Peptides against a protein of PDB entry 6J54. Designs and how they scored, part 11

Target 1, 223 residues: chain A of PDB entry 6J54
Amino acid sequence: NENLFASFIAPTMMGLPIVTLIIMFPSLLFPTPKRLINNRTISIQQWLIQLTSKQMMAIHNQKGQTWSLMLMSLIMFIGSTNILGLLPHSFTPTTQLSMNLGMAIPLWSATVFTGFRYKTKTSLAHFLPQGTPALLIPMLVIIETISLFIQPVALAVRLTANITAGHLLIHLIGGATLALLNINTMTAFITFTILILLTILEFAVALIQAYVFTLLVSLYLHD
Target 2, 42 residues: chain B of PDB entry 6J54
Amino acid sequence: QFQFTGIKKYFNSYTLTGRMNCVLATYGGIALLVLYFKLRSK

## One batch from the design tools (peptide; aimed at target 2 L35)

Design b1_p18_1_s3 (made by RFdiffusion4, then SolubleMPNN; from b1_p18_1, 12 letters changed)
Fold by OpenDDE base, seed 1:
Order: C-alpha cells, then sequence, then structure tokens
Structure b1_p18_1_s3 (fold): chain B 223 residues (1-223), chain C 42 residues (1-42), chain A 18 residues (1-18)
C-alpha cells in the first residue's frame, strides 16, 4: 500500500516543506499583461480567462460579480495545479484533502455569510423548498440544514476523490504496462493504449473538476 | 400572486416571507425542545 | 435547491430536444 500511495506523499527536502513552493509555482505561469498587445501565449491565456469569466458570472447579478476575481483565481489555481500534476512523477497538492478543505471551508463560509448579509430573506427561505406540504416542513427544513453543512465536505471530497482516483489509475495501469512488457508484449500494448486514453480523460477531468469546484462556490453564493 | 388567508398568510411554502417564517418557526421549535430537555435533566 | 431543480428541468428539456 505504501508503494501505491508513495506518489501522494508530500515532498520535503532537508526537512523543509517543498509543498509551499509547489503551491506557489502555478502563479508564475500566469504573468500580468504589460502591453496592449501581448505575446501570443499570454493573449490566449487572457482570452480563455475572459471566456470562463463570462460563462461563470452569467449566473450572477452585478453585486455577485464582485466575486469574479476570487472565482477566476480559484479556477486558474486548481486547474493549473491539476494539469501540472499529470506530469510524470509530479506531486499534485490538490490531491491532499487538507488543502481542499482549507480552500473549500473558508469559501463556503464566505458565500453563506454573504448570502445571509445581503439576501437574508432569500437565504432563510432556501431552507424550505417552494410548494412543500405543510406536514413535511419541519423534517425538510432539518434535512436542508444538514445538506448545507455537508456542502463544504462534499465540495472538498469531490475534488480530491476525482483527482486522486485518476492519478491512482494512471499509476496502476502504468505499472501494469511496465510489468507486462516482459511477459506479453501484445497485452502490454493494450494496457498502454488504455493508459493513453485514461491520461487524456484525466486532462479533461482536471479542468472539469476545477470548473465544477468554482461553479459550485459561485452557485452557493447565488443560493 | 398567491391568495392566502389566516395563518396560511404568514406560514406558507409558496411565498418568500411565508417560507422564511416557517424556517424560523421550525428553528424556534427545535430550540424550545432543546431547552425543555435541558431543564428536565436538571 | 431551486436552482438545481431549474437546472435539472433545463437538462431534461435539452435531452428531449436531442
Amino acid sequence: as target 1 above (223 residues)
Amino acid sequence: as target 2 above (42 residues)
Amino acid sequence: LEELVKLAEFLLQLARAL
């Protein structure tokens, strides 16, 4: 079991946590624009950010657009870290549940508190769905309250589970392909093909999970 | 627009105010139950 | 929940249209 999860252990050098440097590294991949017409790579990045921002903030009114910077930074951070984690022998900080909880809980609490502050009536009304029979109201309110508190946990676990499961499958199938190279080359070729397909899928999953995470945070803000 | 009369005007599952009142009433009821059990155990 | 219901209804309508 230790061999299977060795890639998920936080790297350290001389007892110092390198994880902090790994977390900060994605910020270097997104430089600030200095010119009206920047380099092609920077222009493409900015264009993608603008497209994603338009799609995500379409759900919110003008007051909700104040969170645009936070949500865009979050999706860029999670997306970049997830993509970088697919590199061979790389460490993905987002596979750590502690990190995702550390992001999810404050953001969730902020969204809930902002909802109660500016949309108190609507936020309180969300504990009871519209049109519920009168006899089921107390039970449904309790269930909705529990559901609210499960949201940050579900948000963090969803991200970690999807990324971790993908990494685990890549490592397992990759190890199996290497082991089968000396046993049966044809079977090894089949497993290698599966590995390639899985890696492509994980690239998509990495982006989707980043999007879903930020979208759900945005959705909780909108209530 | 919904036409409610009596208690249904304040406690309904269709209007925003009615839903809010129902939620507050349920939380108040739970709080009273907790208080009752706390006083009973003493 | 209401937004989720709206989304579900939209997806169902989309699925029927396809």
Scores: peptide ipSAE 0.125, ipTM 0.748, DockQ to the pose 0.017
OpenDDE base, seeds 2, 3, 4, 5: peptide ipSAE 0.111, 0.094, 0.100, 0.158; ipTM 0.754, 0.747, 0.751, 0.750; seeds 3, 5 fail the geometry check

Design b1_p18_1_s4 (made by RFdiffusion4, then SolubleMPNN; from b1_p18_1, 12 letters changed)
Fold by OpenDDE base, seed 2:
Structure b1_p18_1_s4 (fold): chain B 223 residues (1-223), chain C 42 residues (1-42), chain A 18 residues (1-18)
Amino acid sequence: as target 1 above (223 residues)
Amino acid sequence: as target 2 above (42 residues)
Amino acid sequence: LELELLQAEFLLQLALSL
């Protein structure tokens, strides 16, 4: 089992952690525009960012749209790291629960505190859904309070579980294909095909999870 | 618009103010219970 | 929306597990 998780160990070079460099590497893929009309690659990136920004911030008021820069940077970071993590023998920082918790908890806390600061009455009222019978109010408030505290954990675990499970599955199927090459070439070809389909799916999952993570953060902000 | 009278005016599950008061009342009740058990054990 | 997204993610994970 340890061999399966060896790819998830934080890499080091000459005793120095290179994880920091790996985390910073995706930033190089998104250069800042310097011209009115940029290159095709940069223009496409900006176009995608604008589209995602419009979609993400459409649910928010003008006060919530102040978070647009943070949310867009978050989705770009998580998405880029997740996609780069699908490269062969690459380390994905988002597979580390500590990193995702480090992102989820502060962002969740910021959204909750922002809600309490600007919309105190509404935020407090969210602990009790409308139309609740009077006898169920205390229990429901407790449940909703617990649900609130589970949100950052669920946010982090969801991202880590999806990305980690994908990487593990790719590794397992890849190992199975190599093992079956000498046993049965036909079955090895089938498993290889499954591996290709799985990798394509994981690319989609990587982007979806980045989007969902950012979306949920934004939804918590909107309350 | 719902018109409530009496105690239901302040503790409603439909109005925003009523919901807020219910939440505060529940938290206050829990806090009092915790305080009661803490004082009882002392 | 959150519940729907969670359900969709669950179905996606289930599909991956099969």
Scores: peptide ipSAE 0.205, ipTM 0.796, DockQ to the pose 0.021
OpenDDE base, seeds 1, 3, 4, 5: peptide ipSAE 0.165, 0.135, 0.159, 0.178; ipTM 0.790, 0.794, 0.793, 0.787; seed 5 fails the geometry check

Design b1_p18_2 (made by RFdiffusion4)
Pose (drawn by RFdiffusion4):
Parts: sequence; C-alpha cells; structure tokens
Structure b1_p18_2 (pose): chain A 223 residues (1-223), chain B 41 residues (1-41), chain P 18 residues (1-18)
Amino acid sequence: as target 1 above (223 residues)
Amino acid sequence: FQFTGIKKYFNSYTLTGRMNCVLATYGGIALLVLYFKLRSK
Amino acid sequence: MVFIISLAIFAFLLFLPV
C-alpha cells in the first residue's frame, strides 16, 4: 500500500461553440506566393506537397489523374485540423461525427458513379473475381456486396473514433496529475507518460495517409 | 472570383462529386428520428 | 481547399438541427 492513485470525476465535454470560424482558420495558416523565389516559410510547405503528390500520382497512371489534384487538398485540411487541436484549449472540427459523414459519402459515391458513366457493365462486374466454380456463387455475391456498402461507414467512423480517443487520454492522464496531492514521486511519472503520449498523438498526421490512400484504392479499383 | 479560378475544375468532376443529395437524404432522414424521440420524450 | 471547406460547411449546416 505505498502508492495510491487517485481519480477525479468530471464530465468530459465535447461542446459545440461557433464552428464556422474554426473551420476557416487553418486555411490562413498557409499562404500562396505570386513570385518565383519564395520566402523560406512557404518554401518548406511547397516542398512538402511535391513529395506526397508523387505517391498519389504513381499508382493511377490513367486519365483518372485529373481527380488527383483534389486529393492533395483533402490531405492538408484534416492534416491541419487534427494537428491544431493538440494545443491547450483548442477545438477540432473532425471530433464531431457530423462532417465526417459529409466527407465520406460525397466522395465515396463519387467513385461508384465514375465507372457507371463510362463502363456501365464491368465496373460492378468486378463482383466476378475468377473462373467461376459452382458451389459458391450465392455465398460470394452476398458477401462482396455487403463489404461494399460498409465502405462509407468504414471510412468515416474510423476517423472520428480514434481522434476523440486521443483527447480523452490527454485529459484523464492529465487530470490525474492535478488530483495527485498524495505522494509526489508518482506525479512526475504520470507527467512523463503524458509527454510520450503527445508524441504518439502526432499520429494524427499518420491517420490522413489512411484516409486519402484508401480513397485512392477505392478509386483505383473501380477505375 | 472564387469561381472562374476553379470553374474548369467543377463541371469536370462535379458530375459525380456533387451528389450530396444522398448525403442530403441520409441527412434529412437523420433529422426525423431525433425530433421524434423528443416528441415521445 | 475552397471546395473542401464549402463541403465541410454544407455538411455541418445540414446536421446542425440534429
């Protein structure tokens, strides 16, 4: 009975303040210059695009490359609005489940209607995988179509669920420091756990590769 | 002038990308079950 | 960027009465 942890019971609030200001704000963190040589703080933003515009370009190699100049705008918005919220009292719009159901469905259904306007037969004849055996036609086309309509739910819910799971361990491991007016040796170890966990919570940039890329596989497979 | 800079882009991919009616239908129906539960309290 | 922001505002306003 040496080191007794403590806890504090308090409501964890994901309130809803005025949001249309908070959305526009990580657009004015990124300027755009009308010059040749630029001013060494846009110039490491302009180089960071020319890397990851060479990875969502290399797989597709079609006349579906026109679509890829919009998929690098989708990576900067939820690459920024997941990184801004690590600050002390900031608010992330990708915490609420509302706009992510508007980021998945207008983009996911913009992919199944891309081959249906040009191919019209073989886009969902991709349901036919191989040289058809006889014992498993109805066991297949009820499976590969129930794992198609999962995809918009499987794209948006995987983003909201773990972003807000990063914010609760920030509060609860952080709130146990404030309520630790018991033995003071263990206060530093909970603090040291925090400053490791904030380094793991820069996997909020690593969870945008897993949004844009499974949108490219969900685009490269259909088209 | 927030148009003609990206007007060439729109009619290219808004043929399939501007289908927010399915979002509007799935959103409008999602309005209906929450007003109904508060009506029945 | 403008289309992403406009889609994000439109999706938020559609779900705001919820």
Fold by OpenDDE base, seed 2:
Structure b1_p18_2 (fold): chain B 223 residues (1-223), chain C 42 residues (1-42), chain A 18 residues (1-18)
Amino acid sequence: as target 1 above (223 residues)
Amino acid sequence: as target 2 above (42 residues)
Amino acid sequence: MVFIISLAIFAFLLFLPV
């Protein structure tokens, strides 16, 4: 069991934590445009950012669109870290619950505080769903308040669990394929096929989780 | 527009103001209960 | 630049529990 979780230990080199360098590395993949006509790679990146920004901002009112830069930076960060994490023998910072909570709690608190600041009446009314029977009002308000506090935890745990589970599955199936190669080549081929399908799935999950994380933060901002 | 009369005008699940007042009343009630038990324990 | 600053903040937050 210790060997399975060894990939999630923060790497140290010469006694210094390299985690900072790993976290900063995705920023190098997204260079700022210096020219009116950019290189093909930068143009594709900008196009993708524009597409995602249009989709995410379509849900938001004009006031919510002010958060576009932060939400786009967040999706690019989580998405790039998750994709880079799928490289063999790479450390994924997003597997650390502490990191994901560190992102989720401030963003959630910012959305909640902005909601209370700009739309106090609507935000307070949100704790009571429309059409609730009078007898259920106190209980439902309590449940909705608890639900609100669970939101950042659920957001962080969702990201952590999906990425961690994916990495563990790749490791387990990868280990199983290597073990089966010495026993039966046919079964090893089946497990290898599953491994390939799983890796493709994890690429999709890595992007989807980044999108869902930012979308949920975005949705909380809209409410 | 539901014309609520009396206490229902201020405490409704259908109006924004009514919902807000219900939430505030619930929190106020909980705060009073907590205060009551805290004062009783002294 | 904002992206790099956000990454720096997140990096700092990752070291907070250590």
Scores: peptide ipSAE 0.015, ipTM 0.713, DockQ to the pose 0.131
OpenDDE base, seeds 1, 3, 4, 5: peptide ipSAE 0.013, 0.015, 0.013, 0.011; ipTM 0.677, 0.682, 0.687, 0.665

Design b1_p18_2_s1 (made by RFdiffusion4, then SolubleMPNN; from b1_p18_2, 9 letters changed)
Fold by OpenDDE base, seed 5:
Structure b1_p18_2_s1 (fold): chain B 223 residues (1-223), chain C 42 residues (1-42), chain A 18 residues (1-18)
Amino acid sequence: as target 1 above (223 residues)
Amino acid sequence: as target 2 above (42 residues)
Amino acid sequence: MLFVIELALESYQLFLPA
């Protein structure tokens, strides 16, 4: 089983961790435009960012739209790292729960504190759903408080679990395919087909998880 | 628009102010209970 | 880690009065 989890070990080169370089690499893929008319690749990237920005920020007021830069950078970072992580012999930083918690907790805290700062009455009222029977109020307030604190954990674990599970599944089916090549070529071909389909699915999952992570952070923003 | 009178004016689950007061009352009650048990043990 | 720091710094800037 050492081979199964070897891809999740933080890579080191000559005793030095190269995780920092891996984390910074996606930023190189998205250069900032300096011209009115840019290259085709940059134009497509800007178009995609513009589309996602319009969709995500449509639910926010003018004050909430101040978060657009951070949210767009977040989705681009997570999405790019997840996609790059699907390359052979690559390390995916988002498989590390520590990193995802490191992103989730500050962002969640910022949204919660922003809500309490600008909309104190509304934020406090969110601990009690509208129309709750009087007898259930104390219990429901406690449950809602617990639910609030579970949000950053759920946000981080969701991303970590989905990406990690996908990588493990690809590895397992890939290993099974190799083992079946010498036993039965027909069955190996079937498993290989499943592997390809699964890989395509994981590309979609990689993007979806980036979107969901950013979307939930956006939804937690009370402004 | 809901028209509430008496205690329901300040503590209700339909108005924003009422919901806020209910939450604060709940937290206050819990804090008082914790304080009571803490002082009782000493 | 650097990205987390950048996000933290950016989030902190949002709390600064404009």
Scores: peptide ipSAE 0.058, ipTM 0.755, DockQ to the pose 0.069
OpenDDE base, seeds 1, 2, 3, 4: peptide ipSAE 0.057, 0.028, 0.032, 0.024; ipTM 0.767, 0.761, 0.767, 0.748

Design b1_p18_2_s2 (made by RFdiffusion4, then SolubleMPNN; from b1_p18_2, 9 letters changed)
Fold by OpenDDE base, seed 4:
Structure b1_p18_2_s2 (fold): chain B 223 residues (1-223), chain C 42 residues (1-42), chain A 18 residues (1-18)
Amino acid sequence: as target 1 above (223 residues)
Amino acid sequence: as target 2 above (42 residues)
Amino acid sequence: MSLVIQLALEAYELFLPA
């Protein structure tokens, strides 16, 4: 159905893609602090960044903590884009699988290469779970190798599917609500209530998916 | 704490070194198989 | 701990909205 997926089409203005501007827009929401005590919005943002950074980097050593800036920028980017995507008539870049793959593949490859560079023995050993019976070793090593290459795909698809599903559900329930307004106002009110609850849920999902995406990248780096 | 002797010292699924050797052996075996079939099929 | 987090994340995926 063309109408259902119209919101996921990359927008163009006068033949020029405005996707680049949409992707860059969240960066404008996070200005750099200039004072010891900033305004309320910047203070809250910095506080949230500090909390998330402490939580994310708690499992990393000194070398892993060098990724703090990248991981924090990643979670802020994905989170902000997901939240902004919940605005009406907005385009969410994270609903595009190409976008998410573009983030997942380089980050995954960087973590894998970092692992092999600094922890070669441990990285190779991760292809075989501890305590595996001897007869299952060859097959399990192959499966684990395949699993490694599926990681970036799973990372991208998870984010894409979750955000897309949420947007579709909001669209469907919203459309149903509008259609029912002319048929039965009471039923429309019920569906509208569901829509409100769903939108609240999607705000949470938007933030959680940003966190999960960043966390998994962090976990790949740690392991 | 694990203590292995013989071939199990080098190839086991419990120690880090043993797991690494098992993985390398598996990859080596696969590489040899691929090489064998590649050379056989011209 | 990492495994627990991974399992928790996998469990969360079961409760994602359709």
Scores: peptide ipSAE 0.029, ipTM 0.759, DockQ to the pose 0.031
OpenDDE base, seeds 1, 2, 3, 5: peptide ipSAE 0.024, 0.020, 0.020, 0.023; ipTM 0.727, 0.735, 0.751, 0.739

Design b1_p18_2_s3 (made by RFdiffusion4, then SolubleMPNN; from b1_p18_2, 8 letters changed)
Fold by OpenDDE base, seed 1:
Structure b1_p18_2_s3 (fold): chain B 223 residues (1-223), chain C 42 residues (1-42), chain A 18 residues (1-18)
Amino acid sequence: as target 1 above (223 residues)
Amino acid sequence: as target 2 above (42 residues)
Amino acid sequence: MVLIIELALEAYRLFAPL
C-alpha cells in the first residue's frame, strides 16, 4: 500500500517542504509579454489564454468580467499543475484534497457572498426553483440549502478524485505491464496499449478538470 | 406577467419577489420551530 | 508567480469589502 501511494506523499528535502516550490513552479511557465511580437511559444500561450477567456467570459455580464483575471489565473494554475503532474516521478499538488478545498471554499464563499451583497433578491430566490408546487416549497428550500453547502466539497472532491484516480491507474497498469513483460510479451503488449490510451485520456482529463473547476466557480458567480 | 391575486401575489413560485418571500417564510418557520423546542426543553 | 499573487490579491479584494 505504501508503494501505491508513495507518489502522493508531499516531498521533503533536508526536512524542508518542497511543496511550496512545486506550487509556485507553474507560474514560471507563463512569462509576461514585453514585445509587440513575442516568441512563437509565448504567442501560442497568449492565444490560448485569450480563447479560453473569451469563452468563459461570454456567460458573464460586465460586472462578472471583473472576475476574469482570477478565473483565468485559476484555470492556468490548475491546468499547468495537472499537466506537470503527469511527468514521471513528479508530485501533483492537486491530488491533495487540502489544497483543492483551500481553493474551492474561499472561491465558493466569495461568489456566494458577492451574490448576496449585490443581488440579494435573486440569490434568495435561487433557493426555490421556478414553478414548484406550493406543498413542496419547504422541503425543496431545505434541499437547495444543503445543496449549496455541498457545492465546495463536491468541487474539491471532483478534482482530487479524478486526478488521483488517473495517477493511480497509470501507476497500477504501468506496474502490471512491467510485471507481465517477464511472463508473456503478448499480454504485456495489450496492457501497454491500455496504458498509452490511459495516458492520453489523463492528459485530456487534466485539462478538462481545470476547465470544469473554473467553469463551475464561474457558474456559481453567475447564479 | 403572471396575474396573481391575494396571498399568491406575495407567495408564489413564479415571481422573483414571491420566491424570495417563500424562502424567507420557510427559514422563519424553521427558526420559530427551533425556538419553540428550545424554550420547551428549558 | 504573478498569476498566483493576482489570484490571492483578487480574493482579498473580494473579501475586504465584507
Scores: peptide ipSAE 0.039, ipTM 0.746, DockQ to the pose 0.090
OpenDDE base, seeds 2, 3, 4, 5: peptide ipSAE 0.025, 0.028, 0.024, 0.027; ipTM 0.744, 0.749, 0.740, 0.731

Design b1_p18_2_s4 (made by RFdiffusion4, then SolubleMPNN; from b1_p18_2, 8 letters changed)
Fold by OpenDDE base, seed 3:
Structure b1_p18_2_s4 (fold): chain B 223 residues (1-223), chain C 42 residues (1-42), chain A 18 residues (1-18)
Amino acid sequence: as target 1 above (223 residues)
Amino acid sequence: as target 2 above (42 residues)
Amino acid sequence: MQLIIDLALESFNLFLPL
């Protein structure tokens, strides 16, 4: 019985980790445009980037729009890595909590520090919701401070948990289908149908999680 | 525009400055409590 | 593109302890 978690082990070749090559591979899928009229694939990519950039930057003021390039690079990176990770016999770096924390903590800290630097009064006032009764102010401030520190953890864990859970479900249902083929072909067919539906769902989840991750980072910047 | 008088002018949950002052007062109070317990244990 | 590469490299450096 192969270990269920074998797909989450970092791949090694000749004792060297190939994780660097896997992480860099998505960059090859997005070449820089050189022509006024590009190929169909590049045109679709540019259109998607323009749509997502318009949606994300609509919430931000002119100063917040300076983060557009970073946020767009982030969504493209996470989205592409998540989709590529759904390919059979592929390793998904985003299943590793260390990677997601490594992205979430610096981005969150940058948004918090920029908030304190440019909008000190507003950022400090954010720890206290408007209209709170005077007696509840100290307790609510403490809760809101704890909530702030949970944000980067929640951001990283959300991405990791969703992608990891999806992969585990695909492996479990896939293993079940293979086991059932020798027992009952009809039940195996039903399980296989569920597997197909689940894989389609995981493709959607992969894109949604990339979008939600970048959106939440953008919202933290807006506040 | 909320018209607050006295201490409520500086410490309120409705104005931006009042909210900021309440937060700072809360952190200051916690810091003083921690300092008190640290000095008491010494 | 360079920003994606830089982000990937930075994330890898944090991921390397695995």
Scores: peptide ipSAE 0.051, ipTM 0.760, DockQ to the pose 0.154
OpenDDE base, seeds 1, 2, 4, 5: peptide ipSAE 0.013, 0.029, 0.051, 0.027; ipTM 0.677, 0.755, 0.792, 0.770

## One batch from the design tools (peptide; aimed at target 1 T32 Q46)

Design b1_p19_1 (made by RFdiffusion4)
Pose (drawn by RFdiffusion4):
Structure b1_p19_1 (pose): chain A 223 residues (1-223), chain B 41 residues (1-41), chain P 19 residues (1-19)
Amino acid sequence: as target 1 above (223 residues)
Amino acid sequence: FQFTGIKKYFNSYTLTGRMNCVLATYGGIALLVLYFKLRSK
Amino acid sequence: SIFSALSFALSFLLMQLSW
């Protein structure tokens, strides 16, 4: 009975303040120069695009490359609005589940209507996988179509659910430091757990590769 | 001038990308179950 | 109005990436 942890009961609030200012703000962190040589703080933003525009370009290699100049603007918005919210009292718009159901469905249904305007048969004849055996036709086309309509819900709920799960362990491991007016040796170990956990919460950039890329496989497979 | 810089882009991919009516239908129906539960409290 | 501000922020970042 040496080190007794404590806890504080308090409501964890994902309130809703004025949001249309908070959305526009990580646009003006990125400027755009009208010069040849640039000023060494856009120049490491302009080099960071020319890397990851060479990985969502190399798989497709079609006339579906026209689409890929918009998929690098989808990686800078939720690459920035997940990184800004690690600050002390900031508010992330991709916490709320509302706009991610508007980021998944006007993009996911922009992919099944891409081959239906050009191929019209063999886009969802991709439901036919192989040289058809006879004992499992109705066990297949009720499976591969229930794992198609999962995809917009499987694209947007995997983003909201773990971003806001990074903010609660910031509070609750952080709020147990403030309520630790018991023995002071264990206060530094909970603090040291925080400053490791904030390094893991820079996997909020690593969860934007898993949004743009399973939108490219959900685009390269249909088209 | 927030148009003609990206007007060549729009009619290229808004043929399939501007289908927010399915989002508007799935959003407008999602407005109807919450006003109904508060009506029945 | 949040969806129209999202579509405006994405169209404004797409205009900044067209250099």
Fold by OpenDDE base, seed 4:
Structure b1_p19_1 (fold): chain B 223 residues (1-223), chain C 42 residues (1-42), chain A 19 residues (1-19)
Amino acid sequence: as target 1 above (223 residues)
Amino acid sequence: as target 2 above (42 residues)
Amino acid sequence: SIFSALSFALSFLLMQLSW
């Protein structure tokens, strides 16, 4: 079990936390465009950002669209970190619950406060679902209030759990494959095939979780 | 369109204003309960 | 938004403090 979770330990070098550098590394992969027609890589990146921006911000009003930069940067950050985390011997900071809480709580609080600031009546009314029987109103309001405060935690835990579980599974199957190479080559080949399929799945999961995290933040802002 | 009369006009689970008032009333009630228990313990 | 900017800054700070 100690070896299983070794990949999730925050890396340090000479007693200095290099995790900060790891977190900042994905930013280097997205340079700002300087030309009308940029390189193919930059063009693809900008195209993806434009598509995701249009898709996510279409439901927001003008004030909500001011969050476009924040949300797009968030999805690019989480997505890039998750994808980079699938590289061998790499550390994914998004597997750390502390990091995800650090992102979720402030963003959630900002959306909630923004909602109360600009849509006070609607935000307050959101604590009571429409059509609730009169007798259940007090209890349901309490539950909905608790649910609101659980949102940032759920957001962080969801991302952490999904990414961590994927990494653990890759490591387990990978370790099993290596162990079976000298025991049964045929079985090792089967496990290796599973590993390949799993890694492909985890690439998708990495992007999906980034999208879901950003989308939920966006939805909290919209509602 | 909903037509409510009396107290249901202000406290209902269908209209936006009604829902808001219900929420505020609930919070107010909880606050009063907390206050009551706080004063009772003293 | 001021809140979004503050949220980003706070997130970054919390990330650094949580390790």
Scores: peptide ipSAE 0.063, ipTM 0.766, DockQ to the pose 0.062
OpenDDE base, seeds 1, 2, 3, 5: peptide ipSAE 0.060, 0.043, 0.028, 0.019; ipTM 0.758, 0.751, 0.752, 0.734

Design b1_p19_1_s1 (made by RFdiffusion4, then SolubleMPNN; from b1_p19_1, 14 letters changed)
Fold by OpenDDE base, seed 1:
Structure b1_p19_1_s1 (fold): chain B 223 residues (1-223), chain C 42 residues (1-42), chain A 19 residues (1-19)
Amino acid sequence: as target 1 above (223 residues)
Amino acid sequence: as target 2 above (42 residues)
Amino acid sequence: DLLDALLETLNLILLKLLN
């Protein structure tokens, strides 16, 4: 049991938590441009950020475009941390539910508050879908209210569960592959192939979960 | 575009204002029920 | 959004059945 979750333990050095350094590390991978034409790596990075920015903010009006910086920083942070977490013996902060709740709850509350401040009528009307029969209005309003409060929890749990499950599968299949190397080489080869395919899948999942997390936050802002 | 008369003008599931009023009425009703049960126990 | 989509779909199905 301890070996299964050893990779999820918060790392410490001499009793001091180094989680703060791990969280701040992805920021070093995105340096600010200094030239009109940067190197190839920075140019590709900026191109991807611009592409994702245009895609994410296409659903928002001019007032919603104010959140572009926050949403782009969020997707880059979650995406970079998830990708770095796939390195051997690495620690992913996004596997911690506390961190994801710490991101989801403030962002969700900010989007809900922004909706109530600038679009009060639309936000209140969102608790009742259009065309609802009159007899079902009270029950449906309650359900929509509960659904609203479940949103931050679902947002955090979705990200945590997907990343954590991927890590567990990689460790389990990787450990099984190593154990089978001396027992049955043919079976070990099959499990190793599955491990490679799973690793490729986890790279995709890491990016998709970052995108979905940011997209849902933006959709909650749009209401 | 929908033409409603009477109570349906203010409480309907099709117009934005009508939906808002229905939500507020629902919350108001729940608040009154909670208040009633709270005062009943005393 | 999901509930709205489900209710809209249900409404469309019911409308189709009534017509």
Scores: peptide ipSAE 0.093, ipTM 0.747, DockQ to the pose 0.016
OpenDDE base, seeds 2, 3, 4, 5: peptide ipSAE 0.021, 0.026, 0.024, 0.062; ipTM 0.662, 0.726, 0.728, 0.735

Design b1_p19_1_s2 (made by RFdiffusion4, then SolubleMPNN; from b1_p19_1, 12 letters changed)
Fold by OpenDDE base, seed 1:
Structure b1_p19_1_s2 (fold): chain B 223 residues (1-223), chain C 42 residues (1-42), chain A 19 residues (1-19)
Amino acid sequence: as target 1 above (223 residues)
Amino acid sequence: as target 2 above (42 residues)
Amino acid sequence: SVLDALEKTLAELLLKLLA
């Protein structure tokens, strides 16, 4: 059990949590541009950020564009941490439910509060879908209210479950491959091929989950 | 767009204002029920 | 503790599927 979940334990050094350093590390991978024409790596990064920004913020009006910096920072942070977590023997902070809740709850509450502050009528109207029969209005309003409060939990659990499940599969299949090397080389080769395919899939999942998390926060803001 | 008269003018599931009023009425009804049970046990 | 229990259950299920 300890071997299977050792990668999910928060690392410490001399009793001090180095998790804070791990969380801050992705910030070093995205330096600020200093020249009109930067090097190739920074130019590609800025280009990707601009594309994602235009794509995600296209659904928002002028007031919603204020959240562009926050949402772009969020997707860059989650995406970078998820990808770095796929490195061998690395710790992924986003596998911790506490961290994801720490991000989801404040962002969700901020979007809901912003909606009620500037779009009160629209926000209240979202508790009742259009065209609902009169007899089902009270029940549906209650269900929609419960659905609202489930949103932050769903955001955190979705991200945590997808990243954690991917890590577990990689470790389990990787361990099985190593164990089968001395038993049956042919079977070990098959499991190794599956491991490679799964690793490629997890790279995609890492980016998709970061995008989905940020997109849903953006959609909640749009109401 | 929508032509409603009477109580449907203020409480409907099609108009934005009507939907808002229905939500507020639902919450108000629940609050009154909670208040009723609280006063009943007193 | 709940998260650990879920992780253990998931791991057990995966091991059963791989066996």
Scores: peptide ipSAE 0.136, ipTM 0.725, DockQ to the pose 0.017
OpenDDE base, seeds 2, 3, 4, 5: peptide ipSAE 0.127, 0.030, 0.103, 0.119; ipTM 0.723, 0.676, 0.720, 0.698

